# Designs tried in a protein design run: peptides against a protein of PDB entry 7AE7. Part 32

Target 1, 321 residues: chain A of PDB entry 7AE7
Amino acid sequence: KVYKDLREFLEVLEQEGQLIRVKEEVNPEPDIAAAGRAAANLGKNQPAVFFEKIKGYKYSVVTNVHGSWQNHALMLGLDKNTSTKDQFYELNRRWDKFPVPPNVVKREAAPCKENVIDKDINLFEILPLYRINEQDGGFYISKASVVTADPEYPDDFNKLNVGTYRIQVKDRDRVGIQALAMHDIAVQLEKAEAENKPLPIAITIGNNPLVTFMASTPVGYNQNEYEFVGALQDGVPMDIVKSDLYDHLYVPAGSEVVLEGHIIPRVRTVEGPFGEFPGSYSGARLQCEVKIDRITHRTNPIFENLYLGIPWTEIDYLMAL

## One batch from the design tools (peptide; aimed at target 1 F139 G272 A284)

Design b2_p16_2_s4 (made by RFdiffusion4, then SolubleMPNN; from b2_p16_2, 7 letters changed)
Fold by OpenDDE base, seed 3:
Structure b2_p16_2_s4 (fold): chain B 321 residues (1-321), chain A 16 residues (1-16)
Amino acid sequence: as target 1 above (321 residues)
Amino acid sequence: PEENRKKAEELREEAK
């Protein structure tokens, strides 16, 4: 099984008993995090948790999509009871198929383009934001696949980077992004900032689960994560579409929400704290700031966010491979 | 959404 988008994967998770649906209306703060923890504790095999109704919003939230070996097996299109050993074997086998170039689809064929917000941008309206951890210094987007390119080689598709970074929502159209020196985005940002230029960015939310997986998996600077997604799909190309603002940035065609903008050069603002692990908070730091200039989204977008409520969180599974 | 935005601002101020 290959998934075009998050929705197809969520359907399979539900069919396989790996998704809990919370039908009762919840408040974003503090109920989502609390209800997510409670639901995950009741579920067998750490299912995804889907919140159908969020007070003040028309949109849904899903967490813990990658939060188990069963979900990981299903992500690979395997039986949910596939052993960890066999999952690793299959992953490695498919990895050798790299590169599998993606299909570039037309704008009209991309679900992420169904709706456009290009004025009066308000991230708090489009995303039902909430505090993931009780001591977080704000609301975070923690499972975004962030697309950037090398500003010196913008047309080199091999240098297109798709990564996962901690993103704090700072204002209606501003986010803080943690771009650490070891990340490819930091290399690209350094080049842009050397010339005092903005770095074009697309922050994509709610993706094909293999996109999210690859965005969390370090690859070479000259290797494209989308080409690994195709490999992990056993040779089936994924679908990407050109961003609206930038000809050189491509986003997953099926993304639930795409935030397009730029990292503001040589600006650093306070970001954090964030509970990256249970009982462990990273302190507040000066981090990069992104201006959001355009949003595209699917109708009734699903906000996928990270679950951190119990030991062996999603991050542990995403990093285990 | 506006209440949520205000909460985010409060949390950021408390974190300084």
Scores: peptide ipSAE 0.596, ipTM 0.956, DockQ to the pose 0.113
OpenDDE base, seeds 1, 2, 4, 5: peptide ipSAE 0.552, 0.505, 0.557, 0.549; ipTM 0.940, 0.932, 0.942, 0.941; seed 4 fails the geometry check

Design b2_p16_3 (made by RFdiffusion4)
Pose (drawn by RFdiffusion4):
Structure b2_p16_3 (pose): chain A 313 residues (1-149, 158-321), chain P 16 residues (1-16)
Amino acid sequence: KVYKDLREFLEVLEQEGQLIRVKEEVNPEPDIAAAGRAAANLGKNQPAVFFEKIKGYKYSVVTNVHGSWQNHALMLGLDKNTSTKDQFYELNRRWDKFPVPPNVVKREAAPCKENVIDKDINLFEILPLYRINEQDGGFYISKASVVTANKLNVGTYRIQVKDRDRVGIQALAMHDIAVQLEKAEAENKPLPIAITIGNNPLVTFMASTPVGYNQNEYEFVGALQDGVPMDIVKSDLYDHLYVPAGSEVVLEGHIIPRVRTVEGPFGEFPGSYSGARLQCEVKIDRITHRTNPIFENLYLGIPWTEIDYLMAL
Amino acid sequence: FTVVDNSVALREDALS
């Protein structure tokens, strides 16, 4: 099976006993992070946890989506009990199907274009943002796929919420931004960027794939789907930016020129906190989102947690 | 660098 969006994958997870629904209202902190750690601590058949009600918020959160070998196998469309070695072989075989060009769809057909917010941008009205770890510098979007511009790139970068319509980003960790970053800051011009949240599991998996192999990213997702192309759609504001047609939330924005502010600290996969450093800020110019969006976020702590599964094979 | 964290206050203001 191939998933057109996060919601089909969550449906498969729930049918397979790999998704737990939390119906009672929970507080943002520390409840969501504590549940993410506990789900990771179950050791075997760790499920995704779906929070339907978060105090003071309108929408829902899902966590630990990738956080088990069962979830990982179901992401690949295999039986949930497929051994880790067999998943490795299946990924090795599909790796060679690269490239599979994506299908570009019309705006009206992309579920991520159902709702538009073009003014008075407020991330909190859409995303139930919360603190992941006690010493984090702020509320984080820890599982976004970021699109920048065959020269289109998709990657995962930790995003700290700074204001209702502003976030932080480590721009010098996106090694295609940094030729256009010099030109843009030298000329005081903005650099367009797209932040996608709540994606097809293979899109997130591709976004965590090593940068050393300069692939075409979306064409790699079609390879992981064993030859089935993925659907992408043009962003509202920037014609050279394409986002997954099924994303739950799309934040279209730009990197603010000549602005450096304190970002962090935040958790890193070796199990420790990073330090606080001066980083770039991104202004959100537009939000498009599916009706009743789902905030797919990720808990990070002492290994093994979901990030290890996203990096393993 | 020193972190000045106003995230809770920002959230309360944004959802007021």

Design b2_p16_3_s1 (made by RFdiffusion4, then SolubleMPNN; from b2_p16_3, 8 letters changed)
Fold by OpenDDE base, seed 5:
Structure b2_p16_3_s1 (fold): chain B 321 residues (1-321), chain A 16 residues (1-16)
Amino acid sequence: as target 1 above (321 residues)
Amino acid sequence: LKVVDKSKELLEEALA
């Protein structure tokens, strides 16, 4: 089975008993994080958690989409009970199909283009933002597939990078992004900053689960993550569409939300702290800043965010009794 | 650190 978007995957997760739907209104804090922790404690078969109603927000949140081996099997379109070994063998078999070029769809055929916000941008109106960890220095977008290109070779599709980076919301239309030197985005940013030019960026949220998987997976600088998604779809191309602002940036056609903008050259602002791992916070650092210039989104967009479970302390276990 | 998707940690743990 191949998924066009997050919604098709969530439907399968729900059918397979790998999604918990929370229908009651929750508080963004602490309820989302608390429910995610509770789901993480359900053992080996950790479900995704879908929050339909969030106090103060219009839209929904889903967490822990990739949170189990069963969810990983289903992502590959395998039986949920497929062994980790067999999943690995199948992943490797499909990996050898690289490259599988994506299908470029027309704008009118892309669900991510259903709605446009090009003025008075406010991320809080489109994303139900919350602190993932109690001690986080702000709201994070932790599971975005970030699209950038080589500014020297913008039309070289093989240099189009789709990566996952730590993104802190800074303002209504600004985010901080952690572009580490080891990431392809840092190479591209260095080239842009050498000329004091903005780096075009599309921050995509709520994708086909294989896009999110590949965005988190290191690949070669001259290898396109979308061509790996097609390989992991067993040779079925994924659907991509041009960004609205940049002809050379392609986004997943089925993205729930696309934040289009630019990394401001040579600007660094305070970012963090963030709980990257249970019990470990990365300190505050100066990081790049992105200006959001345009948003496209599906109607009733789902905010997919990473769940970073704090291990249940003994106290959390005692209070649940 | 790339927020290693828990799925990748799981993969790495299963491959170890």
Scores: peptide ipSAE 0.019, ipTM 0.576, DockQ to the pose 0.021
OpenDDE base, seeds 1, 2, 3, 4: peptide ipSAE 0.018, 0.010, 0.009, 0.018; ipTM 0.533, 0.501, 0.467, 0.554

Design b2_p16_3_s2 (made by RFdiffusion4, then SolubleMPNN; from b2_p16_3, 10 letters changed)
Fold by OpenDDE base, seed 4:
Structure b2_p16_3_s2 (fold): chain B 321 residues (1-321), chain A 16 residues (1-16)
Amino acid sequence: as target 1 above (321 residues)
Amino acid sequence: LEVVDTSEEKKKEALA
């Protein structure tokens, strides 16, 4: 099975008993993290947790989407009881199908374009933001697939990068992004900053689970993550659409939320701390800042965010491959 | 770097 978007995957997770739906209103803190921990304590078959109602917010949160081997099997369109060994075998078999070019769909066919916000940008109206960890220095978007391009080769699709980066919310229309020197985004940013130019960026939230997986998987600078998604879909192309602001940036057609903007050149602001691992915080440091200029989103967007509550977190499953 | 968490204030201001 291939998934068009997060919603189709969540439906399968629910059908397979790998999603808990919390229908009662929760407090963002501490209830989201507490429920995630409770779900993690259910053992090896950790479900996703879908919060339908968050106090003070309009929209829903889902966490722990990749938080088990069962969820990982389902992501690959396999039986949920597929062994880890067989999942790895299948992953490797499909990996050899790279590249599988994506389908570029028309704007009208892309669910991520259902709603547009082009003025009075307010992230808090769209995303139910909360502290993932108690001692986090702010609200984080921890499971976004961030799209950037090489500013010297903007039309080279092979240099289009889709990566996962730690994103701290700084204001209603600004986020800090942790672009480490080892990341492809840092190379692209360095080129932009050399000329004192903004780096175009699209921060995509709530994607096809294979997009999120590939965004968290290191690939070569000249390899496109979307072409790996098609490979991991056993040769079925994924659907992408042009961003609204940038002709050279493509986003998943089914994204729940797309934040379009730019990294501000040569600006560094305090980002962190963040609890990347239980009991371990990465310190605060000066990091890049993104201005959000446009939002597109699906009606009733789902905020997919990372669960970090206990060992064998969602990150461990995303990185175990 | 002394980090002052202003997130709750920002949230309150953003949702006011």
Scores: peptide ipSAE 0.543, ipTM 0.906, DockQ to the pose 0.850
OpenDDE base, seeds 1, 2, 3, 5: peptide ipSAE 0.520, 0.523, 0.539, 0.534; ipTM 0.896, 0.899, 0.905, 0.905

Design b2_p16_3_s3 (made by RFdiffusion4, then SolubleMPNN; from b2_p16_3, 8 letters changed)
Fold by OpenDDE base, seed 5:
Structure b2_p16_3_s3 (fold): chain B 321 residues (1-321), chain A 16 residues (1-16)
Amino acid sequence: as target 1 above (321 residues)
Amino acid sequence: LEVVDKSKELLEKALA
């Protein structure tokens, strides 16, 4: 089975008993994080947790989407009881299918384009933001697939990068992003900053689970993560669409929310602390700042965010494959 | 403790 978007995957998780739907209104803090921790305590077969109603917000949150081996099996379109060994075997078999070029769909065919916000941008109106950990320095978008290109070769699709980075909400229309030197985004940012130019960026939230997986998986600088998604879909291309602001940036057609903007050149602002692991906080640092210039989103967008509670966390599963 | 218990109850209700 191949998934076009997060919603198709959540439907399968629910059908397979790998999703808990919380229908009662929850407080963003501390209930989301606490419920995630409680779900982690349910055993080895940790379900995703979908919160339908968040107090003070209009939209829903889902966590722990990648939070179990059963969820990973289902992500690969395998039986939920597929052994870890067989999952690895199948992943490796499919990896050799790279590259599988994505389908570029028209704007009108892309669910992520259903709604547009280009004025009076307020991230808090679109995303049910909360502190993941009690001591976090702010609200984090921890499970975004961030799209950037090489500013020297913007039309080279092989240099289009889709990565996962720590993103702190800084204002209504601003986020901090941790671009570490080991990430492809840092190479691209360095090129942009050398010319004192903004780096175009699309921060995509709530994707096909294989997009999120590949965004968290290191690949070569000249390898496109979308072409690996197609490989991991056993040769079925994924659907992408041009960003609204940038012809050279392609986003998943099914993204729940797309934040389009730019990294402000040579600007650094305080970001953090963030509890990346239980009991481990990455300290506050000066990090890059993104201006959000446009939002596109699905109707009733689902905010997918990481569960970072008691081990095993989603990060542990994402790093284990 | 009380928050964890409430969240557990919410999950238990959602599983029922």
Scores: peptide ipSAE 0.118, ipTM 0.768, DockQ to the pose 0.031
OpenDDE base, seeds 1, 2, 3, 4: peptide ipSAE 0.073, 0.047, 0.037, 0.086; ipTM 0.735, 0.704, 0.695, 0.742

Design b2_p16_3_s4 (made by RFdiffusion4, then SolubleMPNN; from b2_p16_3, 8 letters changed)
Fold by OpenDDE base, seed 5:
Structure b2_p16_3_s4 (fold): chain B 321 residues (1-321), chain A 16 residues (1-16)
Amino acid sequence: as target 1 above (321 residues)
Amino acid sequence: LEVVDRSEELRKEALA
């Protein structure tokens, strides 16, 4: 089984008993985190948790999408009871299929383009933002696949980077992004900032689970994560679409929300703290700031965010293979 | 750095 988007994966998770649907209205805090912890207490078969209604918000949240070995098996299109060993074997077998180039679809064929916001941008109208941990210094987008390119080689598709970065919401149309020196985005940003130019960015939320997986998996600077997604789909290309603002940025065609904008050159603002692990808060630091210039989104977009309640966290599963 | 969490104020202002 190959998934076009998050929705197809959530459907399979639900069919396989790997999704809890919370139909009652919940408070963003503390109910989302509390329900995530409650789901984690259900044992080894930790389901995703889908919140249909969030007080004060229009749209839904899903957490813990990658939060179990069963979910990982299903992500690979395997039986949910596939052993960790067999999952690892299959992952490695498929990895050798790299590169599998993505299909570039037309704008009209991309679900992420169903709705456009290009004026009066307000992230809170699109994303049910909440504090993941009680002591977080703000609202975080913790499971985004962030697309950037090399500003020196913008047309080199092999240098197109899809990574996962800590993103704090700063304003209606601004986010802080943690670009560590070890990340490919930091290399690209350094090149842009050397020329005092903005770095084009697309922050994509709610993707095909293999996109999210690959965005969290380190690859070479000259390797495209989308070509690995195709490999992990056993040779089936994934669908991407050109961003609206930038000819050289491509986003997953099925993304729930795409935040298009730019990293403001040579600007640093306070970001954090964030509870990356239970009981462990990273300190506040000066980090980059992104201006959001355009939003595209699916109708009734689903905000996919990390579960960080109790071990095993969703990050642990994303890094385990 | 006293991180002033203004997230609740931001949310209220953004959804007003």
Scores: peptide ipSAE 0.536, ipTM 0.902, DockQ to the pose 0.799
OpenDDE base, seeds 1, 2, 3, 4: peptide ipSAE 0.516, 0.515, 0.527, 0.533; ipTM 0.891, 0.897, 0.902, 0.900

Design b2_p16_4 (made by RFdiffusion4)
Pose (drawn by RFdiffusion4):
Structure b2_p16_4 (pose): chain A 313 residues (1-149, 158-321), chain P 16 residues (1-16)
Amino acid sequence: KVYKDLREFLEVLEQEGQLIRVKEEVNPEPDIAAAGRAAANLGKNQPAVFFEKIKGYKYSVVTNVHGSWQNHALMLGLDKNTSTKDQFYELNRRWDKFPVPPNVVKREAAPCKENVIDKDINLFEILPLYRINEQDGGFYISKASVVTANKLNVGTYRIQVKDRDRVGIQALAMHDIAVQLEKAEAENKPLPIAITIGNNPLVTFMASTPVGYNQNEYEFVGALQDGVPMDIVKSDLYDHLYVPAGSEVVLEGHIIPRVRTVEGPFGEFPGSYSGARLQCEVKIDRITHRTNPIFENLYLGIPWTEIDYLMAL
Amino acid sequence: TEEQEELLEKLRSYIP
């Protein structure tokens, strides 16, 4: 099976006993992070945890989506009990199908374009933001796929919420931004960027794939789907930016020129906190989202947690 | 730090 969006994958997970629904209202901190750690601590057949009610928020959160070999196998469309070695072989075989060009769809057909917010941008009205770890510098979006501009790149970068319509980003960790970053800051021009949240599991998996192999990113997702192309749609504001047609939330924005502010600290996959450093800020100019969006976020702690599964094979 | 605590307090105040 191939998943057009996060919601089809969550359906499969729930049918396979790999998704737990938390119906009672929970507080943002530390409840969501504690549940993410506990789900990771179950050791075997760790499920995704779906929080339907978060105090003071309108929408729902899902965590630990990739956090088991069962979830990982179901992401690949295999039986949930497929061994890790056999999943490795299946990924090795599909790796060679690269490239599979994506299908570009019209705006009216992309579920991520159901709702538009073009003014008075407030991330908290859409995303139930919370603190992941006690010593984090702020509330984080820890599982976004970020799109920048064959020269289109998709990657995962931790994003700290700074204001209702502003976030932090480590721009010098996106090694295609940094030739346009010099030109843009030298000329005081903004650099367009897209932040996608709640995606097809293979899109997130591709976004965590090593940068050393300069692939085409979306064309790699079609390879992981064994030759089935993925659907992408043009962003509202920037014609050279394409986002997954099924994303739950799309934040279209730009990197603010000549602005450096304190970002962090935040958790890193080696199990420790990073330090606080001066980093770039991104202004959110537009939000498009599916009706009743789902905030797909990720807990990070002492290994093994979901990030290890996203990096392993 | 103090600035981080202030950021966290501000962010909590944005919750609808």

Design b2_p16_4_s1 (made by RFdiffusion4, then SolubleMPNN; from b2_p16_4, 8 letters changed)
Fold by OpenDDE base, seed 5:
Parts: sequence; structure tokens; C-alpha cells
Structure b2_p16_4_s1 (fold): chain B 321 residues (1-321), chain A 16 residues (1-16)
Amino acid sequence: as target 1 above (321 residues)
Amino acid sequence: SAELEARKERLRSLIP
């Protein structure tokens, strides 16, 4: 089975008993994190947790989407009881199908383009933001697939990078991003900053689970994560669409929310702290700042965010396969 | 790929 978007995957998780739906109104803090911890305590078959109603917000949150071996099996379109060994063998078999080029769809065919916000940008109106950990210095977008390109080779599709980075919300239209030297985004940013130019960026939220998986997987600088998604879909291309602001950036057609903007050149602002692992907080550091210039989103967008409450965390599963 | 080998190594460490 192949999924076009997060919604198709959540439907399967629910059908397979791997999603808990919380229908009652919850407080963003501490209830989201608490419910995530409670779900993690259900044992090895940790479900996703879908919050339908969040106090003070219009839209929903889902967490722990990748939070179990069963969810990973289902992500690969396998039986939920497929062993970790067999999942690994199948992943390896599919990996050899790289590259599988994506389909570029028309704007009108892309669900992520259903709604546009190009004025009075306010992230809090679109995303039910909350502190993931009690001591977090702010609200984090922890499960975004961030799209950037090489500013020297913007038309080289092989250099299009889709990565997962720590993103702190800083203001209504601003986020901090952790672009470490080991990340492909840092190479691209260095080139932009050398010329004192903004780096175009699209922060995509609520994707096909294989997009999120590949965005969390280091690949070569000249390898496109979307072409690996097609390989992991057993040779079925994924659908991408051109960004609204940039000719050279392509986003998943099915993204729940797309934040289009730019990394401000040579600006660094305080970011953190964040509890990346239970009992471990990264200190406050100077990090890059992104201005959000445009939002596109699906109607009733789902905010997908990481569960980080207790081991095994969702990151542990994303990195384990 | 080096990435696939790194995954294999991680998985081998997690699967008894």
C-alpha cells in the first residue's frame, strides 16, 4: 500500500488499532505531552495519538505517528505484525530501486494549496502550538520536512534537500532553525550567506510518512529524498508540487501545512532550550532565523509533531530503521 | 549506499 498523504496513513493506523483518537477538548499543556506518555506506556504497540480538539485552537494535533514497529510496518505498506527483520529486508530491497523520480502535479491538484495566507501571517492561527517538554524555552515544530536548494545550482533537482531540523517558533511569522554544520541545509545556507542573500525555504508539516522518514534519514548531498520516497514506495512515484514563492522548491503535494519563507542571511538569534531526549536539554544557542512569507494549507490542517516524553521516543523509531 | 549500511548497523545493534 502507498499513501498520498498523512490522512491516508492515519486512516490505516486507525483501522489497524494503531491510533488513539482523543475526542474531548484538551489543554495544549500539559495534556498533549501527558497523553503521549500514556500512549507510550501501553507497551510495544505504541499507537499514534490524534487530538481532535485543543483549547484555544481551531485545528487538530497528531503525535507518535512513527512511534512503534507496527506503525513502521504499516508505513511500508506491510502487515502491522511484520517483524523488524522482515521490515528491514523489505526496506533494503526497495532502497535499491533508487532513484524513483517524483511526479510534479499541477497547483490545482495539490491538497496543500487549498488555502493561502499571504498577509498578516500568524503561525498560532494555523498550528496548535504547545511545549513538548515542560522546560522547553518555547514552542517547537519538531517533525517538519524542510525543503531547501543549492543557491549555486537551484535547478539541480539532485541537490534539493528535504531534511528534519529543530524549529522553534519565535514570533507570529518567525521561526528559529537549527542548521548544524553536518546538515545539507548548512552547506546551502553558507553559500547564500557568502553572498548576503536569503536562503529560500519551505517548512512542510504533516506529510506522507515516508517523506518524514526520508527527511530524518541522512542521504548524499546529490541525492534527492523524494526519489528515495519513490523507491520506498516500491517504485511508485510520490507527488510533489512547485512552491508558490520559489520556482526551484518543490513540496509534497499532500502536506497539511507549508510554511514558505527565507532564512535571513547573517542573522542569529537565541533558540532553546529544548528537551531533545528525556532528561537532556540542549542549552540556548544562537541559531538561524526564518521569516515566513506565505502559508499554504489543507482545509482543517493536522499538525503532526513528535512525541518525546519517554524512551523509546518517536525519534528512536525514526532512526532505528 | 553508506546510508543504508549505517542503517544496517543501527538495526543490528537494536535487534538481538
Scores: peptide ipSAE 0.019, ipTM 0.609, DockQ to the pose 0.016
OpenDDE base, seeds 1, 2, 3, 4: peptide ipSAE 0.020, 0.023, 0.012, 0.015; ipTM 0.584, 0.635, 0.548, 0.515; seeds 1, 2, 3 fail the geometry check

Design b2_p16_4_s2 (made by RFdiffusion4, then SolubleMPNN; from b2_p16_4, 7 letters changed)
Fold by OpenDDE base, seed 5:
Structure b2_p16_4_s2 (fold): chain B 321 residues (1-321), chain A 16 residues (1-16)
Amino acid sequence: as target 1 above (321 residues)
Amino acid sequence: SKELEERLKKLESLIP
């Protein structure tokens, strides 16, 4: 089975008993984090948790989408009871199918383009933002697939990078992004900043689960994560669409929310703290700042965010394969 | 499923 978007995956998770739907209105804090911890305490078969109603917000949140081996099996389109060994075997078998080029769909065929916000941008109107950890210095977007290109080779599709980075909301239309030296985005940013140019960026939220998986999986600088997604789909291409602002950036056609903007060159602002691990807070650091210039989103967008707080977090599963 | 209902109840019990 192949998924076009997060929604198709969530439907399967629900059918397979791997999603809990919270229908009652919850407070963004502390209820989302508390419920995530509760789900983690359900044992080895940890479900995704879907919050239909968040107090003070219009839209829903889903957490712990990758939070179990059953969810990983289902992500691969396998039986939920597929052993970790067999999942690994199948992952490796499919990996050898790289590259599988994506399909570029028309704008009108891309669900992520259903709605546009190009003025008076306010992230809080689109995303039910909350503190993941009680001591977090702000609201984080922790499970975004961030799309950037090489400014020197903008038309080289092999250098199009889709990565996962720590993103703190800084203002209505601004986010901080942690671009570490080991990240491909840091190489691209360095090139842009050398010329004092903005780095074009698309921050995509709520994706096909294999996009999120590949964005969290290190690949070569000259390897496109979308071509690996197609490989992991057993040779079925994924659907991508051109960004609205940039001809050289492509986003998953099924993204729930796409934040298009630019990294402001040579600007650094205080970001953090964030509880990356239970009981471990990264200190405040100077990080890059992104100006959001345009939002596209699906109708009733789902905010997919990472669950953190107990050992065997969602990130542990994402890194364990 | 009964299992899902039990999971929900457990989750609900932990929401303050």
Scores: peptide ipSAE 0.019, ipTM 0.541, DockQ to the pose 0.024
OpenDDE base, seeds 1, 2, 3, 4: peptide ipSAE 0.019, 0.008, 0.018, 0.019; ipTM 0.542, 0.483, 0.509, 0.548; seed 4 fails the geometry check

Design b2_p16_4_s3 (made by RFdiffusion4, then SolubleMPNN; from b2_p16_4, 9 letters changed)
Fold by OpenDDE base, seed 2:
Structure b2_p16_4_s3 (fold): chain B 321 residues (1-321), chain A 16 residues (1-16)
Amino acid sequence: as target 1 above (321 residues)
Amino acid sequence: SAENEARLARLKSLIP
């Protein structure tokens, strides 16, 4: 089984008993984080939690999508009861199929292009933002696949990076991003900042689960994560579409929300604190700032966000590979 | 499923 988008995966999770649907209206705080923590306490078969209605917001949230070995098996299109060993074996087998180039689809064929916001941008109108942890210094987008390119080689598709980074919402149209020196985005940003140029960026939310998985998996600087997604789909290419603002950036065709913008060169603002682990907060630091210039989104976009709580957290499953 | 309903009930009990 191959998934085109998050929605097809959520449908399978629900069919397999690996998704809990909360139909009643919830408060963004503390209910979403509390329900995530509760889901972690449901035993080894931790389900995704889908919140249909969130007080003060128009759209839904899903969390803990990758939060169990059963969900991980289903992501690979395997039986949910596939052993961890067999999942790793199959993942490694498929990894050897790299590269599998993606299909570039037309704009009109890409669900992420159904709606456009290019003025009066307000992230709070599109994303049901909430604090994940009680002591968080703000709202975080913790499960985005962030697309950047090499500013010196923007047309080199092999240097297109899709990564997961800690993103704090700073304003209606601004986010802070943690670009650590060990990440490919930091190399690309350094090149842009050397020339005092903005770095083009697309922050994609609510993706095909293998895109999210690969964005969380370190690969070589000259390796494209989308080509690994095709490999992990057992040789079936994924669908990508050109970004609206940048000819050299491609986003997953099925993304729920795409935030297009730029990292402001040589600007650093306070970001954090953030509870990366229970009882462990990464302190406030000066981090990069992104200006959001355009949003594209699916109709009734689903905000996929990371569950953080008692181990095993969703991040533990994403990093356990 | 009945299992999902039980899980939902438990989840709801943990939402303040």
Scores: peptide ipSAE 0.301, ipTM 0.881, DockQ to the pose 0.024
OpenDDE base, seeds 1, 3, 4, 5: peptide ipSAE 0.245, 0.247, 0.297, 0.250; ipTM 0.854, 0.854, 0.877, 0.857

